# Ledger of designs, part 17: peptides against a protein of PDB entry 1LOE

Target 1, 181 residues: chain A of PDB entry 1LOE
Amino acid sequence: TETTSFSITKFGPDQQNLIFQGDGYTTKERLTLTKAVRNTVGRALYSSPIHIWDSKTGNVANFVTSFTFVIDAPNSYNVADGFTFFIAPVDTKPQTGGGYLGVFNSKDYDKTSQTVAVEFDTFYNTAWDPSNGDRHIGIDVNSIKSINTKSWKLQNGKEANVVIAFNAATNVLTVSLTYPN
Target 2, 181 residues: chain A of PDB entry 1LOE as posed
Amino acid sequence: TETTSFSITKFGPDQQNLIFQGDGYTTKERLTLTKAVRNTVGRALYSSPIHIWDSKTGNVANFVTSFTFVIDAPNSYNVADGFTFFIAPVDTKPQTGGGYLGVFNSKDYDKTSQTVAVEFDTFYNTAWDPSNGDRHIGIDVNSIKSINTKSWALQNGKEANVVIAFNAATNVLTVSLTYPN

## One batch from the design tools (peptide; made by RFdiffusion4, then SolubleMPNN)

Design b2_p19_4_s3
Fold by OpenDDE base, seed 2:
Structure b2_p19_4_s3 (fold): chain B 181 residues (1-181), chain A 19 residues (1-19)
Amino acid sequence: as target 1 above (181 residues)
Amino acid sequence: GYKRIGFSATSNNAEYSLV
């Protein structure tokens, strides 16, 4: 089984390997998806498509990725809406509706979307988020309504190190998040 | 099939970024 591994550590003005969508852009060696303004969506895609599934054999590739993200909000008590790592069809476009995190458009399961996301959700949407209201990491398969979630304590303004790994043999997706400082 | 990997964020009051 093929394994695709990539770490994301440097951004710059000549970021040829990224496709920017919505309000996303690079500056100061960082990829800024959104500014702290109302009703904004920003995305960035790796330019090169990934061969994740073999149509002939049905085999799915392994993948491992690591990155560091930062959330900067005016205060820690009101942070909207959220951030995702996602895998989607090559022609994917930004979606509207803040609660959908720019990736989905419904809480209903839709296998035709062929989209998987790991969400780092900072805002509680009563219609689909865990009822405890906690900020959370979620695994989203073809729906904004996560198939699994785990509470996560946001550290506003701090760098969060993330590792996401998929093992095709076991069909297990692993997500880890740490604040090193 | 082929997919694209990416990052996405929506905001009403916060800056979301990768470093």
Scores: peptide ipSAE 0.767, ipTM 0.971, DockQ to the pose 0.874
Fold by OpenDDE base, seed 4:
Structure b2_p19_4_s3 (fold): chain B 181 residues (1-181), chain A 19 residues (1-19)
Amino acid sequence: as target 1 above (181 residues)
Amino acid sequence: GYKRIGFSATSNNAEYSLV
């Protein structure tokens, strides 16, 4: 089984391996997806596609990725809308904004989306988010309505280290998030 | 098949970044 592993450690203004969409851009050592302005969507794709499955054998690849994100909001109690890591068709374009995080268009399962996302959702949307209203990490498959969620405490302005791993043999997606001191 | 990996964020009042 093929394994794709990569770590995201540094960004710069000459980031040739990224495709920027919406308001996404890079500055020195930072990839900024969105600024703190209303109704914005920003995305960045790795320009090189990944071989997710083998059409001949049907084997699905493992993958492991790590990155660090920061959310900077005016306060800790009102933060909108959210951040995602996602895997999508090679020709993917920004989708619906707001609570759909620029990745999905429906709370209903849409097979045509062919998109899997790990959301770091900072804003509660009554129609699909967990009823407890907590900020959460969610696993999204072809829908903004997560198939699984876990409450997460945002530390405003702090770097969050994330590791996402998929084990094809067990069909388990693992997400870890830490706020190092 | 092939896919692309990416990051996305939407905002009304917050900056979302990778570092």
Scores: peptide ipSAE 0.786, ipTM 0.973, DockQ to the pose 0.870
Fold by OpenDDE base, seed 3:
Order: C-alpha cells, then structure tokens, then sequence
Structure b2_p19_4_s3 (fold): chain B 181 residues (1-181), chain A 19 residues (1-19)
C-alpha cells in the first residue's frame, strides 16, 4: 500500500492547486464554499488526482488529511445545509439538492458514484438522516445516507479542526473533530 | 485508480468555509 497525506491550512486568491466549482472561491485567508444565501452549492477540488487504488497490485492507498472549517450562520438553531470532505472520480461535478451536500444525488446506494464522503451535516433531512435529529458527522459511501454517524455539536462561528485518516489494511476510516475554543 | 479529493457545501442560510 501507499500513503497520501494532505495538510489543508493555507488558502489564497492565487490558489493554483484547486479547481473551484459552483460558488466556491478563495480569499486571502479563506476558502469559502458557500455564502449565507439560499440554494447555493460550492466545491473545491485538489487539482492533482490521487492514486487511491492500484489496478495492477490491487493495493488501496492509505490517506491522512487535516483541515479547519468554520460555519457562520445568523442563527445557531437553523443552519443549512452542511459540507463534506469527499473523494470522487476525477471528473466529478457539483450535484443539486441542498440535502445532498453537493456530492450525491440519491439515498440509494449507487456503486457507479464511486464517491466517499465525510459529511458534517447541520440540517436534518427526515428521509435519510439519523432520527434523533442531531447535527452529525457521517461516513457516506456512494449514498447520502450515511453508513455510520455520530452526533456533533456545532459551535457557530468557531474553527473546528478535523483529521481524517484511512487505513487500507483495516479498512477503517477515522474522523476526529475538535474545537480549540 | 485515480480520484480527486475536495470539499463541498450547500447552503440556504450559512457560510461554510475552510481556513
């Protein structure tokens, strides 16, 4: 196996290693996926593809990534819709429907999607989200309906530090989220 | 074999950003 590591901590207006989609853009110090407006989707892809699977050897890559995100909402009680870290085919495009977080288009498992996401979901969608209604972190494999979720308490306007690691040998994906404030 | 990683967000009332 091989390991691909990412540290996502720097953003600027001349971000040459990102492909912006939808309403996503960078400022001097931020990558803004969406503004606080209705019916908006924004994405940013790393321009360089990663070797996630070796067809000759069958090896699957490990990966580790870290980033910091901020959600700024006018009211902490109603925050829609959410955001994801995802791995998708190189020609991936933004998807419509707020609840699909710009990544998926169905709650049905679709192997052809070939997409894995870690969702940070701030809005409860009755059709597929955990019934407790909590904001949550979810692991999404080819579907917006997470294979696993964990409740997460949003701190509006605060920086959340995230580490995502995948161990190919054990097939375990680990997500950690901390608020330093 | 090869894929891209990225971030995605949808919004109706909130700004989602990476810093």
Amino acid sequence: as target 1 above (181 residues)
Amino acid sequence: GYKRIGFSATSNNAEYSLV
Scores: peptide ipSAE 0.777, ipTM 0.972, DockQ to the pose 0.851
Fold by OpenDDE base, seed 1:
Structure b2_p19_4_s3 (fold): chain B 181 residues (1-181), chain A 19 residues (1-19)
Amino acid sequence: as target 1 above (181 residues)
Amino acid sequence: GYKRIGFSATSNNAEYSLV
């Protein structure tokens, strides 16, 4: 099976391998998806599509990626709305904002979305988020309502190192998040 | 098939960035 591996480690003003959408931009070696402004959506896509599966053989590709993100909020008790890593159709555009994280439009399963996301959700939405109200990591398949979640303690202003891996043979997506000290 | 990988964030009061 095909394996795609990539890492994001540095950004610049001449980032030619990214497609910026919404309010996303780069400066000072940082990709800023959103500023601390109400009702904003920011996205960035890798300009080169990935071959996710072979239509002839049915084989699905493995992939591994790593990146570091930072959330800067004015306080630790109210942080909205969230951050996602996602895989979507090549012509994908920003979707619904707020709790839908700019990636989905419904809590109902919609196969036509053809979108998978790993969410780092900082805001509790009663309609679909885990009832404990914890900030969480979620795996989303064609819906903002995660198929699986795990509580995650946000460290405001700190760099979180993330590794996301997909094993096609087992159909398992693995997410690792670490705050280095 | 082909897909694109990306990042997305929505904000009401916070900055979301990659470094």
Scores: peptide ipSAE 0.786, ipTM 0.973, DockQ to the pose 0.877

Design b2_p19_4_s4
Fold by OpenDDE base, seed 3:
Structure b2_p19_4_s4 (fold): chain B 181 residues (1-181), chain A 19 residues (1-19)
Amino acid sequence: as target 1 above (181 residues)
Amino acid sequence: GYKRIGFSATSNSSAFSLV
């Protein structure tokens, strides 16, 4: 079994193991994807490609990742658009349209996207989001329209601890989000 | 078989960051 592991305990100004896209950048030991401005997208990719599928054996890799994110909304009643963890082709580029979270470009399933995302969606898009209008965590496979969602209560300005695990044997993706008190 | 992992955010009114 082959294993790849990496850890970033704090973000530095010269973070060479990250590829910054859009307005993403590091400052003061944090990775800032976006500022609270209109019509902006920011992304950061781990620079090293990850071998997730073996064409010879057909084996798919398990993975576990953990991270902490913060949403700072000047107006707690108006939070847009959202945040994602994603896995995409090595040449992936940021996408436009706020509701697509910088990752997708359609609500229609597109296998050529080859992209999986866990979304932390703070803005209700009536065309594809759950009809209850709740902020939610979603699992997105080749589409911004999630295959599964769960309501999530945003705590503005607070650190959200996330753990995402994928079990290849069962094809189950698990997402955990907690706000430590 | 190779992919990149990453983070993405879009904003009209909010700042998103990793810490």
Scores: peptide ipSAE 0.713, ipTM 0.961, DockQ to the pose 0.930
Fold by OpenDDE base, seed 2:
Structure b2_p19_4_s4 (fold): chain B 181 residues (1-181), chain A 19 residues (1-19)
Amino acid sequence: as target 1 above (181 residues)
Amino acid sequence: GYKRIGFSATSNSSAFSLV
């Protein structure tokens, strides 16, 4: 089984391997997806397509990715909407509606979207998020409504180290998030 | 089918970034 690995280290102003969408950009060794303003979406795609998942045949490859993200919320009690790592068709475009995290456009399962996301969701949307209202990590398969979630405590302004791994043989996706001290 | 890997964020009040 094929394995693909992605390691995110530093970003620069001449980031040739990224496609920026919406408000996404790089500066000062940081990939900024959004600023702390209303009604914005920002995305960045790796420019090189990868044959990692075929929704038609069900064929998948192993993959491991690691990255560090930061959320800066001027009001720690008002943090919206969220952040995702996602895998989508090569012609994927930013989606509107804050609760859809720029990736999806419905809570209904749509296999034609061919999109999988790991969400780090900071805002409670009554229509699809876990009823406990917790900020959470979610696995999203062709829908913003996660197939599985786990509560996560946001540390505002702190670096969160994430590792996402998929094992095709076992069909298990693992996600870890840590705030190092 | 080929795919692209990416990051996405939406905001009404918060800045999201990778470092």
Scores: peptide ipSAE 0.693, ipTM 0.956, DockQ to the pose 0.766
Fold by OpenDDE base, seed 4:
Structure b2_p19_4_s4 (fold): chain B 181 residues (1-181), chain A 19 residues (1-19)
Amino acid sequence: as target 1 above (181 residues)
Amino acid sequence: GYKRIGFSATSNSSAFSLV
């Protein structure tokens, strides 16, 4: 079984390995997806597609990725809307904003989206989010309505270290988030 | 098949970044 592993360690203005979409851009220190303003969508794609499965054998690849994200909310009690890591068709474009996180268009399962996402959702949408209203990590398959969620406590302005791993043999997706400091 | 990996964020009140 093939394994694809990569880690994101730094960003800069000459970021030729990224495709920027919406409001996404890089500075010398970071990839900024959004500013703290209303109605914005920002995305960045790795320019090189990944081979996730073999069409002849049906074998699915393992993958592991790690990154660090920061949420800067001027008001820690008003944090919207959320952040995602996603895997989508190579020609993917920004989707619906707001609670759909720029990745999905429906709370109903839509296989045509061909998109899997790990959401770090900071805003409660009554129509599809867990009823406890907690900020949460979610696994999204072809829908903004997560197939699985776990409560997550945001630390405003702090670096969150994330590791996402997929084991093809067990068909298990693992998400780890830590605040080291 | 082939896919692309990416990051996405939406905002009404917060800045989202990777570092």
Scores: peptide ipSAE 0.707, ipTM 0.959, DockQ to the pose 0.872
Fold by OpenDDE base, seed 5:
Structure b2_p19_4_s4 (fold): chain B 181 residues (1-181), chain A 19 residues (1-19)
Amino acid sequence: as target 1 above (181 residues)
Amino acid sequence: GYKRIGFSATSNSSAFSLV
């Protein structure tokens, strides 16, 4: 099957391959999704759509992506709400803020969403998050309620290197996160 | 068959960015 592989390395003020939504913007070689202010949503889409499913053959594409994100929280014990990598319909717009991470609108499965996300969730929402209250990585399919989660220790202000891969043959999505020394 | 890839963050107290 076809594989799409890309790595995110640099950002600048002239970022023609991105569609900015909400409060998202680029400056100083950084894509800033949100500032440390209340009730904001920031998103950025790659302007070029990806061909995930071939309607003629039925083949589903593989993909591998890598990126580095940073969380800068003035108070390490008050970090909200979270960050996501997502795949959505081409005309996707910002969704519900707060615990829905600007990507979803419900904890109930909603097939009309047609959205898959990898969440890096820093805030515990009792209604859907793992009961241990840990910050976590989650895989979300058409719902903010993750189908799978893994605890993750946030290092405030540090660069987190992420690799996300989808294997179409096995229908497995893998996520890795590391903090370099 | 076509989708867009993106990033999203929501904030009440924290800045989220990609580098």
Scores: peptide ipSAE 0.720, ipTM 0.961, DockQ to the pose 0.865

Design b2_p19_7_s1
Fold by OpenDDE base, seed 2:
Structure b2_p19_7_s1 (fold): chain B 181 residues (1-181), chain A 19 residues (1-19)
Amino acid sequence: as target 1 above (181 residues)
Amino acid sequence: GYKRIGFSATSNNSEISLV
């Protein structure tokens, strides 16, 4: 079984291995997806497509990725809307903004989306988010309505270290998030 | 099949970035 690994350590202004979409851009050692203004959508894709499913054998590849993200809001109680890691068709373009995180267009399951996302959701959308209102990590499959969620305590302005791993043999997706001391 | 891996963020007031 194939294993694909992604590790992100540095960004720069001459980032040749990324496709920038919406408001996304790089500066020295930083990939900025959104600025602190209204109604922004920013995305960045790895330029090289990944072969994650073998159409001949049906085998699905393992993958592991690690990265560090920061959400910097004016205050900790008013933070919208969120951040995602996603896997999508090679020709993917920014989708609906706001609570759809630029990745989806509906809370209804749509297999034609062919998109899986791990969301780090900072804003409660009554129509689809967990009723407890907690900020959360969610697994999204072809819908902004997560199939599974867990509460997450945002540390505003702090670096969050994330590891996402998929084990094809067990069909288990693992997400970990830590804030360094 | 082939897919692309990416990051996405939306905001009304927050700077969201990877470092």
Scores: peptide ipSAE 0.760, ipTM 0.970, DockQ to the pose 0.879
Fold by OpenDDE base, seed 1:
Structure b2_p19_7_s1 (fold): chain B 181 residues (1-181), chain A 19 residues (1-19)
Amino acid sequence: as target 1 above (181 residues)
Amino acid sequence: GYKRIGFSATSNNSEISLV
């Protein structure tokens, strides 16, 4: 079974391995997806596609990735909307903004989306988010309504280290997030 | 099949970035 492994370490103005969409751009060692203004959507795709499924054998690829993200809001109690890591069709374009995180268009399952995302959701949307209102990590399959969620305490302005791994044999996706201190 | 991996963020008031 094929395994794709990659780590996000550095960004710069000559970031040729990324496709920037919406408001996404790079500066000195930073990929900025959104600025602190209203109704922004920013995305960045790895330019090289990955082989997820082998049509001949039926095998699904494993993958593991690590990265560090920062959400920097004016205050800790009013933060919108969120950040995602996602896997989508090669020709994917920005989708609905706001609570849909630029990745989905519906809370209803839509297999034509062909999109899987790990969301780091800072804003409670009553229509689909967990009823406890907590900020959360979610696994999204063809819908903004997560198939599974876990409460997550945002540390505003701090670097969050993330590891995401998918084991094809067990069909388990693992997400870990830590704040170094 | 082939897919692309990426990052996405939406905001009304916050700067969201990878470092």
Scores: peptide ipSAE 0.768, ipTM 0.971, DockQ to the pose 0.881
Fold by OpenDDE base, seed 3:
Parts: sequence; structure tokens; C-alpha cells
Structure b2_p19_7_s1 (fold): chain B 181 residues (1-181), chain A 19 residues (1-19)
Amino acid sequence: as target 1 above (181 residues)
Amino acid sequence: GYKRIGFSATSNNSEISLV
């Protein structure tokens, strides 16, 4: 089984390998998905589609990606809404509703979305988030309601290093998040 | 078959970025 790796460590103002959606944009230093304003959604897609599933063999590709993200809020105790890494159909478009993180549009399982996301959710939505109210990392399959979650302590304004790996043979998605400082 | 990989964020009060 093939492995596709993505290392996302640099961004520039003329990032030709990205498709920007919503309020997303780049500077020399970073890819900014949202500004600290109300009701904003921003996305960025790799411009090149990725072969995830082979219809002839039935094989699913392995993948590994690494990136660093920052959530910077004026008040550490009131942070909305969150950030996602996702895999979606090539014609995917940003979705409305802050709690859906720009990726989904329902807590109900919808196989037609064909979308998998790793969410880094900073805001508690009573209708679908873990009842403990913790900020969390979640695995989302065709729904904003995660199939699995783990509590996550946000360090406001700090760089979070993330590694996401998918093992097709075991069907296991692994997420690692660390704050180096 | 083919998919796109991406990042998404929503906010009411936070600047969310990749570096």
C-alpha cells in the first residue's frame, strides 16, 4: 500500500499549490484562515487532488501529514470555534455555521458528504460535543459529531505541532499534538 | 477515488492560522 506524505511548513503570498476559500489568505509568514472577527470561515485546500482509494484494487492509501497551527484569541476563556484538517471531495465548498467548523452541516451521519476531518474544537456545542465541555480533538466521519474525541488543553497564541497519520491496513487514524513551549 | 486535503477554521473571536 502506497503512502502519501504532506509536510506543511511554509506559506507565501503567492501560494500556487493552495485553493483559498472563504476568508483564508496567506502572508509571507503564515496561512490565516480566520481573523478575530465574528462569523468568519476560512479554508485552504491543496490544489492537487489525491488518490485515496483505488477502485480497481480496492486499496486505500496510507497518508501522513504534519503542520503547525495557532489559535490566538483575546480571551483564553472564551474561544470559538475551532480548526480542522480534512479530506473531502474535490469540489468541496466551505459550509456555514460556526460549530460545523466550515466542513460539515449536520450532526447526522451523511455518507454523501464523503468527508473525514480531524477537529481541534475550542467551543462546546451542546448538541454534539462531548458532555464534559472540554476543548477536544475529534475524529469526524461524515458528521460534525465525532466518532472519537480526546480532551485537549489549548495554549492560546502558541504554536501547536500536529502529526496525522492514517494506516489503511489497520484503518487507524493517529493524531499527535504537542506544544514545544 | 480522488479527494482534496485541506484546512478549515471558523471563528467568532479568534485568529486561526498555520505557520
Scores: peptide ipSAE 0.768, ipTM 0.971, DockQ to the pose 0.858
Fold by OpenDDE base, seed 4:
Structure b2_p19_7_s1 (fold): chain B 181 residues (1-181), chain A 19 residues (1-19)
Amino acid sequence: as target 1 above (181 residues)
Amino acid sequence: GYKRIGFSATSNNSEISLV
């Protein structure tokens, strides 16, 4: 099986390998997706598509990616809405904002979305989020309503190191998040 | 098939970025 690996460690003002959408942009050493204002949606795509599925052989690719993100809010007790890593059709465009994280349009399963996301959700939406109200990491398949979630403690303004791996043989998606100190 | 990998964020009060 094919393995695709991404290591995201550096950003600059001339990012030829990214497609910016919405409010997303780069400056020195940073990819900024949103600013601390109302109703912002920002996305960035890797310009090169990845081969996930080979219809001729039936092979599904493995992938591993790592990155570091920061959520910086004025108030740690009032943070909206969230951040996602996602895999979507090559012509994907920003979707519904707010609680849909710019990636989905429905809490109902929508096969036509063809989108898988790992969400880092900071805002509780009663209609689809885990009932405990915790900030959480979620695995989203064609819906903003996660198929699996895990409580996550946001460290406001701190760098979170993330590793996401997919093993095609086991069909397991693994997410690791660490706040180094 | 082919897909694109990306990042997305929405906000009403937070600056969200990758570094």
Scores: peptide ipSAE 0.761, ipTM 0.970, DockQ to the pose 0.875

Design b2_p19_7_s2
Fold by OpenDDE base, seed 2:
Structure b2_p19_7_s2 (fold): chain B 181 residues (1-181), chain A 19 residues (1-19)
Amino acid sequence: as target 1 above (181 residues)
Amino acid sequence: GYKRIGFSATSNSSEIRLV
């Protein structure tokens, strides 16, 4: 199977390899997806499509990616809505509804969406999020309702280092998040 | 099929960025 490995560490004004959507933009060597305003959605896609998921068989290629993100909220006790890393059809567009994180549009499983996301969800949506109300990392396959989640303690304004790896041979998806000292 | 990899965020009050 194909293996795609990449790390995301540099952003700049001449970011030819990204497609910006919604409120997303680059400045100060960072990719800003949302500003601290109400009802904002921002996305950025890698320009080059990747043959990572076979639509017919459902087979997924190996991939490893790493990146660092920050959620900078004025009130650490009232943070909405979240951040995702996702893989979607090449013509994907931002979706509405904050709880859908700009990626999905339903809690119902819809295989035709052909979309997988790793969510870093800061807001509890009673209709689909884990009932314990914890902020969480989730694996989303064709639905905003995660197939698996784990609690995650947000550190407001801190850089979170993320590694996402998928091994197609073993069908193991690994997601790690660390806050360096 | 081909896919695109990306990042997405929604917010009502937070700046969310990659660095």
Scores: peptide ipSAE 0.744, ipTM 0.967, DockQ to the pose 0.778
Fold by OpenDDE base, seed 1:
Structure b2_p19_7_s2 (fold): chain B 181 residues (1-181), chain A 19 residues (1-19)
Amino acid sequence: as target 1 above (181 residues)
Amino acid sequence: GYKRIGFSATSNSSEIRLV
């Protein structure tokens, strides 16, 4: 099976391998998706599509990626809404903002979305989030309502190191998040 | 089939960035 491995570690003003959407932009060797203002939606896509599965053989590709993100809330009161890593159709555009994280439009399963996301969700949406109200990591398949979640303690303004891996043979997606000290 | 990988974020008052 095909394996795609990539890491994102440096950004610049001449970032040619990214497609910026919404409020996303690069500066000072960082990719800023949202600014500390109300109702912000920002996205960035890798310009080169990935071959996720072979239509002839049915084989699905493995992939591994790593990145570092920061949620920096000047006012920690009621922090919303969150950050996502996602895989979507090549012509994907920003979707619904707020609790839908710019990636989905419904809590109902919609196969036509053809979108998988790993969410790092800082805001509790009663209609679909885990009932304990915790900030959480979630795996989303064609819906903002996660198929699996795990509580996650946000460290405001700190760098979170993430590794996401997909094993096609087992159909298992693994997410690792650490805050180095 | 082919897909694109990306990042997305929404916020009411936070700066969310990749570094």
Scores: peptide ipSAE 0.745, ipTM 0.967, DockQ to the pose 0.871
Fold by OpenDDE base, seed 4:
Structure b2_p19_7_s2 (fold): chain B 181 residues (1-181), chain A 19 residues (1-19)
Amino acid sequence: as target 1 above (181 residues)
Amino acid sequence: GYKRIGFSATSNSSEIRLV
């Protein structure tokens, strides 16, 4: 079984391996997806496609990735909408903004999306988010309505270290988030 | 098949970035 592993550590102005979409851009060794203004959507794709499954054998690839993100909100009591890591068709474009996080268009399962995302959702959308209203990490498969969620406490302006791993043999997606000092 | 990996963020109030 093929394994794809990569770590995201540095960004620069000459970031040739990224495709920027929406408001996404690199500056000062950071990849900025959104600014603290209304109705912003930003995305960045790794330019090299990943072989996710073998059509001849049917084998699904393992993958492990790590990155660090920051949500920096001027008002910690009013934070919207969220951040996602996602895997999508090679020709993917920004989708619906706001609560759909620029990745999905429906709360209903849409097979044509062919998109899996790990969301770090800071805003409660009553139509699909967990009823407790907590900020949460979610696993999204072809829908903004997560198949699984876990409450998550945002630390405003702090670096969150994330590791996402998929084990094809067990069909388990693992997400870890830590706020190191 | 092939896919692309990416990051996405939406906001009305936050700067969201990778570092």
Scores: peptide ipSAE 0.747, ipTM 0.967, DockQ to the pose 0.882
Fold by OpenDDE base, seed 5:
Structure b2_p19_7_s2 (fold): chain B 181 residues (1-181), chain A 19 residues (1-19)
Amino acid sequence: as target 1 above (181 residues)
Amino acid sequence: GYKRIGFSATSNSSEIRLV
């Protein structure tokens, strides 16, 4: 079984391996997806496609990735809408903004989306989010309505270290988030 | 098949970035 392992750490102003969409851009060794303005959507794709499965053998790839993100909000009690890591068709474009996080268009399962996302959701949407209203990490498959969630406490302006791993043999996706310091 | 991986963020008032 094929395994892809990579870490995402440095972002230069002339990054060649990224496709920027919406308001996304690089500067000061950062990948900035959104600025502190209303109704913004920012995305960045790795330019090289990932081999998810082999059509001839049927083998599904494992992967593990790590990255660090920051949500920097003027008011930690009023933060919308969230951040996602996602896997989508090669020609993917920004989708619906706001609570759909720029990656989905519906709470209903839509197989044509062909998109899997790990969401770090800071805003409670009554129509699909966990009823406890907590900020949460979610796993989304072809829908903004997560198949699984876990409560998450945002630390405003702090670096969150994330590790995401997929084991093809067990079909298990693991997400870890840690705030150092 | 092949797919692309990426990051997406939406906001009404926050800067969201990778470092």
Scores: peptide ipSAE 0.743, ipTM 0.966, DockQ to the pose 0.870

